# Peptides against a protein of PDB entry 5EFW, part 17

Target 1, 141 residues: chain A of PDB entry 5EFW
Amino acid sequence: TTLERIEKNFVITDPRLPDNPIIFASDSFLQLTEYSREEILGRNARFLQGPETDRATVRKIRDAIDNQTEVTVQLINYTKSGKKFWNLFHLQPMRDQKGDVQYFIGVQLDGTEHVRDAAEREGVMLIKKTAENIDEAAKEL

## One batch from the design tools (peptide; aimed at target 1 D14)

Design b1_p15_8_s4 (made by RFdiffusion4, then SolubleMPNN; from b1_p15_8, 6 letters changed)
Fold by OpenDDE base, seed 4:
Structure b1_p15_8_s4 (fold): chain B 141 residues (1-141), chain A 15 residues (1-15)
Amino acid sequence: as target 1 above (141 residues)
Amino acid sequence: SVEEELKKRVELFYS
């Protein structure tokens, strides 16, 4: 599909199902996180969290989902092998024609380092733009 | 079921 051709790290989740499971993961995301598609689909994305993941940041993500809003944060995530990486993460709802939330789009920056200042601003713009592109592509399916 | 619905939605994006 068009989604599969997008060479960005992203997932699509379904808040209308219990625990907001991942229903789509890009190949890049799988590569980044070192998980297979089968290991990810149907699961909440919290498996990326670990000991050093800031819980306050996680709460921001949870609040955004509950409030059906977008959020952009940086947090430590972990690969399947346990490797830590900084995730500049953007989450936004995908709405239908009526404006109702159907899915969430989660985009992760390609880089694995904590970004600041100009680099952060650039990264934020990139992942937000990516999310919009994914939203458009997904709605065409 | 939830599992069936999940499957349908997954297939929607991967089809």
Scores: peptide ipSAE 0.678, ipTM 0.960, DockQ to the pose 0.847
OpenDDE base, seeds 1, 2, 3, 5: peptide ipSAE 0.026, 0.670, 0.062, 0.135; ipTM 0.626, 0.959, 0.672, 0.782

## One batch from the design tools (peptide; aimed at target 1 K139)

Design b1_p16_1 (made by RFdiffusion4)
Pose (drawn by RFdiffusion4):
Structure b1_p16_1 (pose): chain A 141 residues (1-141), chain P 16 residues (1-16)
Amino acid sequence: as target 1 above (141 residues)
Amino acid sequence: PRPYQELYPPLDVEDY
């Protein structure tokens, strides 16, 4: 299917279920994070976080979800085995024609450090176009 | 698409 042909890291969550769980995770996201589908479907994506994760950054994500809007941030995430990576992360809601939120889309881009300037602009462009592709691929669900 | 429904509140931030 088209959703499965999207070669990027991403997860989709359902805010209408308690605690906003993951309902779909890309093949690339699972292999990057070393988790399986059986392990993480039904879980909130906060399991990616750990000791060196910036609390205020996590707060900005929490607030954007509460307000039902988009956010782009960078933060430290961990794989299943505990390896550290920087995550250039973009979040956006999918809405129906009346504006009601159906799902959240999250797209991840791995790095070894915080990026800025042109490197950040390129990464943001990649993850925002992917989110639009995901929204278009999942509009009937 | 599903009809309108009030969404659950987001989870609080955890301390690691």

Design b1_p16_1_s1 (made by RFdiffusion4, then SolubleMPNN; from b1_p16_1, 8 letters changed)
Fold by OpenDDE base, seed 5:
Structure b1_p16_1_s1 (fold): chain B 141 residues (1-141), chain A 16 residues (1-16)
Amino acid sequence: as target 1 above (141 residues)
Amino acid sequence: AAGPQALYPALPVEEY
């Protein structure tokens, strides 16, 4: 689909379904994580976590979902083959016309190192802007 | 070390 072809790493999840599964993944996300779309759809995104994924950071993500707020963090994620990458991750709710949470948008900026300072600020700006673009695009479907 | 890392496909309700 057009949404799938957006050249950014992102997923859309459905918190109204059990375990908030991924219902949409971009082509870039599949390439990054080395999974097929069939392997990802219907699963919670926690499969990206591994031994070095910081549990406190994961808790921040969980809290944001529970509170239906946005969050931006960096955490270690793993590809299907077990390759580690730093994920500068932004998550935000997508709300319907009534203001109720319909979906969550997760945007990933991958890297080989934990980014700091100007590089981090730039990355955060990019992934937040991307999330807004996805929100608008998805609402038009 | 340099080998593949384990994934956690079925951890508690947490994202990414």
Scores: peptide ipSAE 0.041, ipTM 0.602, DockQ to the pose 0.077
OpenDDE base, seeds 1, 2, 3, 4: peptide ipSAE 0.031, 0.028, 0.035, 0.031; ipTM 0.642, 0.590, 0.590, 0.630; seeds 1, 3 fail the geometry check

Design b1_p16_1_s2 (made by RFdiffusion4, then SolubleMPNN; from b1_p16_1, 5 letters changed)
Fold by OpenDDE base, seed 4:
Structure b1_p16_1_s2 (fold): chain B 141 residues (1-141), chain A 16 residues (1-16)
Amino acid sequence: as target 1 above (141 residues)
Amino acid sequence: MLPYQELYPALPVEEY
């Protein structure tokens, strides 16, 4: 689809389904994570976590989902082959016309290092803007 | 409407 071909790493999840599974993933996300679409659709995105993933950071993500709010964090994630990467991650709810949460948009900016200062600010701006673009694009489908 | 898929088991870690 046009949405899948957006040159950004992102997923869309459905919090109305058990365990908030991924229902959509961009081609770029598949490339980043080394998974096929069939391997990830219907799964919670927690499969990206591993031994060095900070549990406190993961709890921030869970809290944002539970509270239906946005969050931006950096955490260690793992590809299918076990390669570690720093994920500058932004998650936000996609709301309907009534303001009810229908989906979550997750955007990933990958890197070899934990980014700080100006680099972090730039990355945050990028992934937030990307999430807004995805929100707009997805509402048209 | 966005596509639904069969639910697959998640890894036994905190929600992402």
Scores: peptide ipSAE 0.054, ipTM 0.637, DockQ to the pose 0.180
OpenDDE base, seeds 1, 2, 3, 5: peptide ipSAE 0.052, 0.048, 0.022, 0.027; ipTM 0.633, 0.629, 0.602, 0.601

Design b1_p16_1_s3 (made by RFdiffusion4, then SolubleMPNN; from b1_p16_1, 7 letters changed)
Fold by OpenDDE base, seed 1:
Structure b1_p16_1_s3 (fold): chain B 141 residues (1-141), chain A 16 residues (1-16)
Amino acid sequence: as target 1 above (141 residues)
Amino acid sequence: FRGPAELYPALPVEEY
């Protein structure tokens, strides 16, 4: 689909289904994580976590889901082959015309190292802008 | 591999 071909790392999840599964994944996300689309559609994105993923950071994501708010964090993720990468991650709700949460958008900026200061600020601006673009594109489908 | 922590937790049942 057109949405899947957006050249950024992202997923869309459906909180109205059991366990908030991934319903869309970009080609770039599949390449980054080394999974096929068939392997991840219908699954919760928790499979990206591993031994060195900080649980306090994950709790921030949980709180944002529970409160239906946006959040931006950095956390360790793992590819299918077990390779670690730093994920500058942004999550935000996609709302319908009535303001009710329909989906969540998750955007990932991958890196070999944890980023700080100006590099982090630049990355945050990029992934937030990407999320807004995805939100608008999804409304047109 | 599936990690012990949730990246995308399910929403609470009571929220909807």
Scores: peptide ipSAE 0.032, ipTM 0.649, DockQ to the pose 0.058
OpenDDE base, seeds 2, 3, 4, 5: peptide ipSAE 0.028, 0.030, 0.080, 0.035; ipTM 0.636, 0.605, 0.671, 0.618; seeds 2, 3, 4, 5 fail the geometry check

Design b1_p16_1_s4 (made by RFdiffusion4, then SolubleMPNN; from b1_p16_1, 7 letters changed)
Fold by OpenDDE base, seed 5:
Structure b1_p16_1_s4 (fold): chain B 141 residues (1-141), chain A 16 residues (1-16)
Amino acid sequence: as target 1 above (141 residues)
Amino acid sequence: FRGPQALYPALEVEEY
């Protein structure tokens, strides 16, 4: 599918289901996080968090979900093996033709360090563009 | 031990 051709780290979640579970995960996301698709589908994405994940940053994500808005943050995430990475994360709602939120799109750019300045701006541009591509591809399904 | 808040939290659900 067009969606499957997007070679980026991303998930789609369904806020209309209990606990806003992941309903789609890209192959790259599985590779990044070291989980199988079966281990991820139907779960809330909180399993990526751990001891060093900043709670205040997570609250920004929560606020965006609650308000049905987009957000871009950087936070510590963990792979299945416990390896830490910095996640430059972008989340945005996917709306239907009536304007109702159907899904959320989450895009992850991984790194070994917290990025700033030009590197951050470049990463943000990339993950936002990726999210738009996902939105378009998913609406065609 | 309180678990981390959800990366994709459910609407209007408190995380523990």
Scores: peptide ipSAE 0.021, ipTM 0.595, DockQ to the pose 0.079
OpenDDE base, seeds 1, 2, 3, 4: peptide ipSAE 0.023, 0.023, 0.024, 0.025; ipTM 0.618, 0.613, 0.597, 0.638; seeds 1, 2, 3, 4 fail the geometry check

Design b1_p16_2 (made by RFdiffusion4; failed a check: the pose's geometry)
Pose (drawn by RFdiffusion4):
Structure b1_p16_2 (pose): chain A 141 residues (1-141), chain P 16 residues (1-16)
Amino acid sequence: as target 1 above (141 residues)
Amino acid sequence: YEEDRAKFEAVREKVR
């Protein structure tokens, strides 16, 4: 299917289920994070977080979800085995024709450090185009 | 869309 042909890291969650769980995770996201589908489907994506994760950054994500809007941030995430990586993360809701939120889309891009300037602009462009591709691929679900 | 819908519904049923 088209959703499965999207070669990027991403997860889709359902805010209408308690605690906004993951209902779909990309093949690339699972192998990057070392988790399986059986392990993480039904879980809130906060399991990616840990000791060196910036709390104010996590706060900006919580607020954006509460307000049902988009957010782009960078933060430290961990794989299943505990390896650290920087995550250039973009979040956006999918809405129906009346504007009601159906899902959240999250797209991840791994790095070894915080990026800025042209490197950040390129990474943001990639993850925002991918989110639009995901929205278009999942519009009937 | 049917295949993808089935995957979404399977996870929704598990969470419920």

Design b1_p16_2_s1 (made by RFdiffusion4, then SolubleMPNN; from b1_p16_2, 9 letters changed)
Fold by OpenDDE base, seed 2:
Structure b1_p16_2_s1 (fold): chain B 141 residues (1-141), chain A 16 residues (1-16)
Amino acid sequence: as target 1 above (141 residues)
Amino acid sequence: MEEMKKIIEEVREKIE
């Protein structure tokens, strides 16, 4: 589909379903994480976490979901093969015309290395803009 | 969001 072919790393989740599962994943996300689409759909994204994933950072993500707000964090994630990577991650709600949350959009920065300072600021701006673009694209389907 | 609705239904079936 057009949405899947967006050349950015992203997922869409549905908080109205049990355990907020992934309902959509881009091709780039699958390549990054080494999973197939069949392995991803219907799962909570926590399978990307592992031993070195900071629990306080994970709690920030959880709080944002529970409070239906956006959040931007950088955390250790793991590919299917167990490779660690730094994930600059932005999550924001997708709202309907009434303002009610329908989905969450999660965007992961291109690359697997930790970023700081100006590079981090630029990355944050990029993934936030990407999330807005995905929001618009998804609403047009 | 017709395509997304289809995916949601497939996900629901999978997680049941």
Scores: peptide ipSAE 0.048, ipTM 0.706, DockQ to the pose 0.555
OpenDDE base, seeds 1, 3, 4, 5: peptide ipSAE 0.025, 0.027, 0.027, 0.027; ipTM 0.626, 0.612, 0.635, 0.630; seed 5 fails the geometry check

Design b1_p16_2_s2 (made by RFdiffusion4, then SolubleMPNN; from b1_p16_2, 10 letters changed)
Fold by OpenDDE base, seed 4:
Formats: sequence, structure tokens, C-alpha cells
Structure b1_p16_2_s2 (fold): chain B 141 residues (1-141), chain A 16 residues (1-16)
Amino acid sequence: as target 1 above (141 residues)
Amino acid sequence: MEEAKKIIEEVRKKIE
């Protein structure tokens, strides 16, 4: 499918279901996080959080979901094996023809460092563009 | 999007 061809780290979640669970995960996301698809589907993405994950940043994500808005943040996430990585994360709602939120698109750009300045701007542009591509590809969901 | 739709359906069944 078109979604399967998007070789980026991303998930699609369903805010209409309890706790906004992941309903789709890209192969790259699985590789990044070291989880199988069956381990991820149906779960809230908070399993990526850990001791050094900034709670204020997590609250920004929660607020964006509650307010049905987009957000871009950097936060520490953890793989299944406990490996830390910096996640430049972009979340945005996927809306239907009437403007109602149907899903959320989450895009992850992983790195070993907190990116700043030009590197951050480039990363943000990339993950936002990726989210838009996913939005277009997932119109038939 | 057949695969994605199937995933959605499976997830919904598990949560409901």
C-alpha cells in the first residue's frame, strides 16, 4: 500500500478509542523501537517513555491531543531493550472532510543528541513533511 | 489500504 511505502518512523493512533491507541505502525518504527507489531497495536505510545523522559514535554503532547492540535517536541524515549534515544516528535490530527479528527499521525526522528538550531529546523521540516505525506496516503483509512 | 483497515478492525475488536 501507499502507507507501507513510506519508509519513515510513524504511527497512526485512534483518539476515538480509549487511551488513543496505536492502530498502525510503520516497519521503521518497529525497527527503531525494537517492538513487534503485535506488541504495539492497541497500546498508547507512552510505552516509549522512561525515567529521563521530561514530564513537561509529555504534558505538551497530551495537551495537543486533548486540544486536537499539532505539536512538535524533542523528548527522551526508550527502546524495548531500554536504549535511550532523542525523539524529535511531531504529532498532528488527521481530519475528515467535515474537519473532524479521525486519527493522529505521529512521526519520530531518532537521534543520539538533542538537536538544535539548523539541525532542528531541518528535522522539523522533515517530520512535518512526512506527516503530511502520511495524511495524504491515509485518506482511505 | 486494505491492510491498514484490517489492523484498525482488529484493534477495535481488542479494545471494545
Scores: peptide ipSAE 0.029, ipTM 0.644, DockQ to the pose 0.805
OpenDDE base, seeds 1, 2, 3, 5: peptide ipSAE 0.027, 0.029, 0.028, 0.029; ipTM 0.633, 0.641, 0.630, 0.631

Design b1_p16_2_s3 (made by RFdiffusion4, then SolubleMPNN; from b1_p16_2, 10 letters changed)
Fold by OpenDDE base, seed 5:
Structure b1_p16_2_s3 (fold): chain B 141 residues (1-141), chain A 16 residues (1-16)
Amino acid sequence: as target 1 above (141 residues)
Amino acid sequence: SKKDREIIEEVRKKIE
């Protein structure tokens, strides 16, 4: 299918709807998190959080959404089956031609450990570039 | 990737 050809882990959320729900998720994201599309569409992405998820990091994400800014963090997330993974996560607003926020783009890079140094920098560049690709595609509509 | 951008554009149209 068309969606199967999307290679990166990402979601699109709609802050104009109550609780900023996920309105789109890539197939890769579903595979990563072990959820079906039906299970996550219309929900806030907080279901990925669990006991070891750092609350201060979560607050950074919430602040970015509230302030309509981008943020890049690394946090523990959990799959549906309860498996932990380190999520190198980038979030940024998708704005319309008027500059108003329409959506948020969330891009995830998963790993078994907290990445550091060069590996982290490389991952950050990757997920940021992915987010920009999504944003640029939308701007051309 | 270029491929992803094209696909994402199509998806964007559906959810807009």
Scores: peptide ipSAE 0.028, ipTM 0.635, DockQ to the pose 0.104
OpenDDE base, seeds 1, 2, 3, 4: peptide ipSAE 0.026, 0.023, 0.025, 0.023; ipTM 0.626, 0.606, 0.632, 0.627

Design b1_p16_2_s4 (made by RFdiffusion4, then SolubleMPNN; from b1_p16_2, 9 letters changed)
Fold by OpenDDE base, seed 4:
Structure b1_p16_2_s4 (fold): chain B 141 residues (1-141), chain A 16 residues (1-16)
Amino acid sequence: as target 1 above (141 residues)
Amino acid sequence: VEEDKEIIEEVRKKIE
C-alpha cells in the first residue's frame, strides 16, 4: 500500500486497543527487525526488547504513552534472529479532529549503531520530521 | 490511504 511503501522505518500503534498493539508497519521496519507483518501486527512492540535493553529508557517510552506525549530515545533492540541494534526511536501521538489521541506513530532511524553528538542530533531531527510527514500522510486513517 | 484505512480496520477487528 501507499503508506507501507514509505521508505522509512515506522509503525502505527493503537492505544485504544489492549496493550497498544502495532496495527501498521512499513516494509522497511519489517526488513530492519526481520519479522513478517503477520508476526507483529496485533502485538505490543516490546518484543524488540532484550537482555541489554535499558529498563529506564523503556520506562520513558511507557510514560510517554501513558501521558499521551511524544518522546525520543535511543535503546538496544533485537531482531528476530537475536542481533542487537541501537534504535534511535521517536514516538508521537496522532490526534483526531477533536484532539483525542487516535494512534501513536513510532519512527526508527535507519541504522544500527549508537549515534552520538551531531549525528544524534541530525538523526533526531530526521525521525521527528519523518513522523510529521507520516502524520500528514495518514490523516485520513 | 483508503486502502490503508481498510487494512487497519481489519487488523483492529481481529484484535478486538
Scores: peptide ipSAE 0.298, ipTM 0.851, DockQ to the pose 0.817
OpenDDE base, seeds 1, 2, 3, 5: peptide ipSAE 0.024, 0.032, 0.028, 0.046; ipTM 0.597, 0.609, 0.606, 0.657

Design b1_p16_3 (made by RFdiffusion4)
Pose (drawn by RFdiffusion4):
Structure b1_p16_3 (pose): chain A 141 residues (1-141), chain P 16 residues (1-16)
Amino acid sequence: as target 1 above (141 residues)
Amino acid sequence: SMEELNTRLEEEKEAA
């Protein structure tokens, strides 16, 4: 299917279910994070977080979800085995024609450090185009 | 619509 043909890291969550769980995770996201589908479907994506994760950054994500809007941030995430990586993360809601939120889309891009300038602009362009591709691929669900 | 999206994804893959 088209959703499966999207070669990027991403997860989709359902805010209408308690605690906004993951309902779909990309093949690339699972292998990057070392988790399986059985392990993480039904879980909130906060399991990616840990000791060196910036709390105010997590707060900006919480607020953006509460307000039902987009956010782009960078933060430290961990794999299943505990390896650290920087995550250039973009979040956006999928809405129906009346504007009601159906799902959240999250797209991840791994790095070894915080990026800025041109490197950040390129990464943001990649993850925002992917989110639009995901929205288009999932519009009937 | 899905055919157009898949064409664009193939073009992005070739560009990469």

Design b1_p16_3_s1 (made by RFdiffusion4, then SolubleMPNN; from b1_p16_3, 6 letters changed)
Fold by OpenDDE base, seed 1:
Structure b1_p16_3_s1 (fold): chain B 141 residues (1-141), chain A 16 residues (1-16)
Amino acid sequence: as target 1 above (141 residues)
Amino acid sequence: SEEELLKELEEEKEEE
């Protein structure tokens, strides 16, 4: 399908279901995280977290979901094999024609190092733009 | 909709 083949790391979650599970994942995301689609669908994205994942950053994500707002953070995530990577992560709500939140879009920019300054700004622009593109694509479904 | 998204995912699996 067109949505899965978008060459970006992203997931779509459903906050209307218990524990806000992943309902969609891109092929790139599966490759990055080393999980199959079957292993991911229906689960909360917290399985990407591990020992070095900053809990305060995770709380920022939780707060954004609870408040139905967007957030951009960097956090340590782990692949299925246990490899660490820095995740420049952007999350934003997807709203229906009435303005009600239907889903959340999560976009990941992976790296071996924490990005800062100009590199961070560039990455943020990229993942935000990606999220908007996904939002529009999903509305056409 | 969620149903349509899930349907598309199912169709992708069938095409694989």
Scores: peptide ipSAE 0.006, ipTM 0.392, DockQ to the pose 0.047
OpenDDE base, seeds 2, 3, 4, 5: peptide ipSAE 0.007, 0.006, 0.007, 0.007; ipTM 0.399, 0.398, 0.384, 0.418; seeds 2, 3, 4, 5 fail the geometry check

Design b1_p16_3_s2 (made by RFdiffusion4, then SolubleMPNN; from b1_p16_3, 9 letters changed)
Fold by OpenDDE base, seed 1:
Structure b1_p16_3_s2 (fold): chain B 141 residues (1-141), chain A 16 residues (1-16)
Amino acid sequence: as target 1 above (141 residues)
Amino acid sequence: EEEELLEELEEEELEE
């Protein structure tokens, strides 16, 4: 789809379905994570987690979903081959015309290192802007 | 073993 071809790492999830499964993934996200689209559609994004993923950080993501709010965190994620990367992750709800949450948008900025200070601020601005662009594009469909 | 199983179950319950 046009949405899936956006040249950024992102997923869209459906919190109205059991376990908030991924319903869309960008081509870039598939390349980053080394999964096929078939392997991830209908699954919760937790398959990216592993031994060094901070559980308290994952709880912040869960809390944001439960509260229908946005969150920005950094966590260790793993590719299918077991390669670690730092994920600067932004999550936000996508709302309908009534204000009800329909989906979540998850945007990933990958790196070999934990980003801090100016680099973190720049990354956060980028992933937030990306999420807004996805929200707008999805509303036009 | 029981602590490891509890950690695995808690990890499975953690949504991303």
Scores: peptide ipSAE 0.040, ipTM 0.566, DockQ to the pose 0.015
OpenDDE base, seeds 2, 3, 4, 5: peptide ipSAE 0.035, 0.039, 0.039, 0.037; ipTM 0.555, 0.608, 0.556, 0.552; seed 2 fails the geometry check

Design b1_p16_3_s3 (made by RFdiffusion4, then SolubleMPNN; from b1_p16_3, 10 letters changed)
Fold by OpenDDE base, seed 1:
Structure b1_p16_3_s3 (fold): chain B 141 residues (1-141), chain A 16 residues (1-16)
Amino acid sequence: as target 1 above (141 residues)
Amino acid sequence: EEEKLLEELEKEEEEE
């Protein structure tokens, strides 16, 4: 789809379905994670986690979903081949015209290292702006 | 083995 071809790493999930599955994944996200679209669609994004993924950080993501709020965190994720990367991750709800949550937008900024200070601030601004652009694009479709 | 480890991690995250 046009949405899936946005040149950013992102997914859209459906919290109204069991286990909040991925319903859209960008081409860039598939390339980053080394999965096919068929391997990802209908699954919870937890398959990106592994031994070095911080559970307290994952709980923050879960809490944000449950509370229908946004969150920004950094966590270790794994590609299909087992390659580790630092994921600067932003999640936010996508709401309808009534204000009801329809979807979540997840945006990933990948890196080989944990980003801090000015680089983290810049990354956070970028992924948040990306999420807003996706929200707008998804409403137009 | 990697797939099995992921399944175990997924299960632990569902139980929390």
Scores: peptide ipSAE 0.019, ipTM 0.586, DockQ to the pose 0.018
OpenDDE base, seeds 2, 3, 4, 5: peptide ipSAE 0.018, 0.018, 0.018, 0.018; ipTM 0.580, 0.573, 0.573, 0.572

Design b1_p16_3_s4 (made by RFdiffusion4, then SolubleMPNN; from b1_p16_3, 8 letters changed)
Fold by OpenDDE base, seed 3:
Structure b1_p16_3_s4 (fold): chain B 141 residues (1-141), chain A 16 residues (1-16)
Amino acid sequence: as target 1 above (141 residues)
Amino acid sequence: SEEELLEELEKEEEEE
């Protein structure tokens, strides 16, 4: 439960299982998205998408998973109640000592608007650093 | 409903 208490918005998914389901979610992520842990564990994270979510951006995420690479994008996501938010999203693989992908780490920085320039760079730096911290903390998985 | 719309979106993603 220590990992769950990290005060950042993140999930861990398992690409070795069908449809790359969420296997872990932080308390902050649940608060952001308005879902319970029971509602999201075992599901693909696509339930955060909606009518205004850019499909080309979603394809970039899918390509990163398929190619086992990292990606950083901004996209519209929806809470359980239907509230829209801009998600500055970073995804990266978690690899074992042999270099094989075990999990994916997804980190979300929420905002009311699309961010650019210095604000975007700062946000990207933050979510990437967060992902690295999670990678270290999740070695016991 | 909103739930049905989300389910449809999920199905579309699975087919891609």
Scores: peptide ipSAE 0.019, ipTM 0.568, DockQ to the pose 0.018; fails the geometry check
OpenDDE base, seeds 1, 2, 4, 5: peptide ipSAE 0.006, 0.007, 0.007, 0.006; ipTM 0.395, 0.394, 0.391, 0.404; seeds 1, 2, 4, 5 fail the geometry check

Design b1_p16_4 (made by RFdiffusion4)
Pose (drawn by RFdiffusion4):
Structure b1_p16_4 (pose): chain A 141 residues (1-141), chain P 16 residues (1-16)
Amino acid sequence: as target 1 above (141 residues)
Amino acid sequence: TAKEREIARAQRKYAE
């Protein structure tokens, strides 16, 4: 299917279920994070976080979800085995024709450090176009 | 606002 043909890291969550769980995770996201589908479907994506994760950054994500809007941030995430990576992360809601939120889309791009300038602009462009592709691929669900 | 632009993009998507 088209959703499965999207070669990027992403997860989709359902805010209508308690604690906004993951209902779909990309093949690339699972192998990057070393988790399986059986392990993480039904879980909130916060499991990616740990000791060196910036708390104010996580706060901006919580607030954007509460307000049902988009956010782009960078933060430290961990794989299943505990390896550290920087995550250039973009979040956006999928809405129906009346504007009601159906799901959240999250797209991840791994790095070894915080990026800025042109490197950040390119990475943001890639993850925002992917989120639009995901929205278009999942509009009937 | 970003939320208004999201709703407008959803409406354009479903108007096609």

Design b1_p16_4_s1 (made by RFdiffusion4, then SolubleMPNN; from b1_p16_4, 11 letters changed)
Fold by OpenDDE base, seed 4:
Structure b1_p16_4_s1 (fold): chain B 141 residues (1-141), chain A 16 residues (1-16)
Amino acid sequence: as target 1 above (141 residues)
Amino acid sequence: SSLEELIEYAKKLYSE
């Protein structure tokens, strides 16, 4: 299967381009967010944010990108139709053989509800594992 | 489409 057909919600962004735009999105991500691929390619993922999105959490994401580190957060996002959902989100850099950051991988949990405690821990493990799998798959292309 | 094609697409769109 092609990378975009992986049945996980994820995007790949390019921090070497202005505003760290999405350069790749899975079909599942498009279904989750209700956008077409053409609508989101080349855009910063901030279009998912809305009135109830916690700005402090967004800052954590920005800091991770600036510092080229991974981060896992849970925040309110919005679909194209304006539907709110809780996004358990994991972001990590994709590095080349030299260790330099080339891209970022962003993974969203399939669930749209706020998760806590054991459910959150399980979700975090899942999206982190997914990110690693995507990293490996992308490097093979 | 491949990742490489999408990367090139994105670069073309926003390389200015």
Scores: peptide ipSAE 0.092, ipTM 0.717, DockQ to the pose 0.032
OpenDDE base, seeds 1, 2, 3, 5: peptide ipSAE 0.044, 0.065, 0.123, 0.063; ipTM 0.658, 0.687, 0.723, 0.683; seed 3 fails the geometry check

Design b1_p16_4_s2 (made by RFdiffusion4, then SolubleMPNN; from b1_p16_4, 11 letters changed)
Fold by OpenDDE base, seed 1:
Structure b1_p16_4_s2 (fold): chain B 141 residues (1-141), chain A 16 residues (1-16)
Amino acid sequence: as target 1 above (141 residues)
Amino acid sequence: SNKEKLIEKAKELYEK
């Protein structure tokens, strides 16, 4: 059996808790952002935002959470040391068998530059595939 | 708990 490729950078959040905190962060995510796990868990992911992060894009993410829908955006994020990176980001709700939202899955594809066209399409497919893979696995629980 | 199971499943996925 062949293993399906998935993006290694992702977090899971719990919208049923105050301020939708991160409850899981992959090792790659921690390495990318330069944070320890204890610095990440229990916090809202907004700490990745900074001066050049587009506020309209952030609002799209917020709206998706509020409306319990998925969203795909590309925005500037910052590491703990203040380094900027472009984050091709996909967020979608994880629902139970009844259709109720339990968690959100956020998948990040990092880069030094804003990506467009074929590169963006490929990246979007990858991060969406990752999100679906995790969601399907979760439904088996 | 379901949350713990989810975390373990997530670990399994990205460690493969």
Scores: peptide ipSAE 0.407, ipTM 0.879, DockQ to the pose 0.043
OpenDDE base, seeds 2, 3, 4, 5: peptide ipSAE 0.361, 0.377, 0.026, 0.041; ipTM 0.863, 0.870, 0.602, 0.683

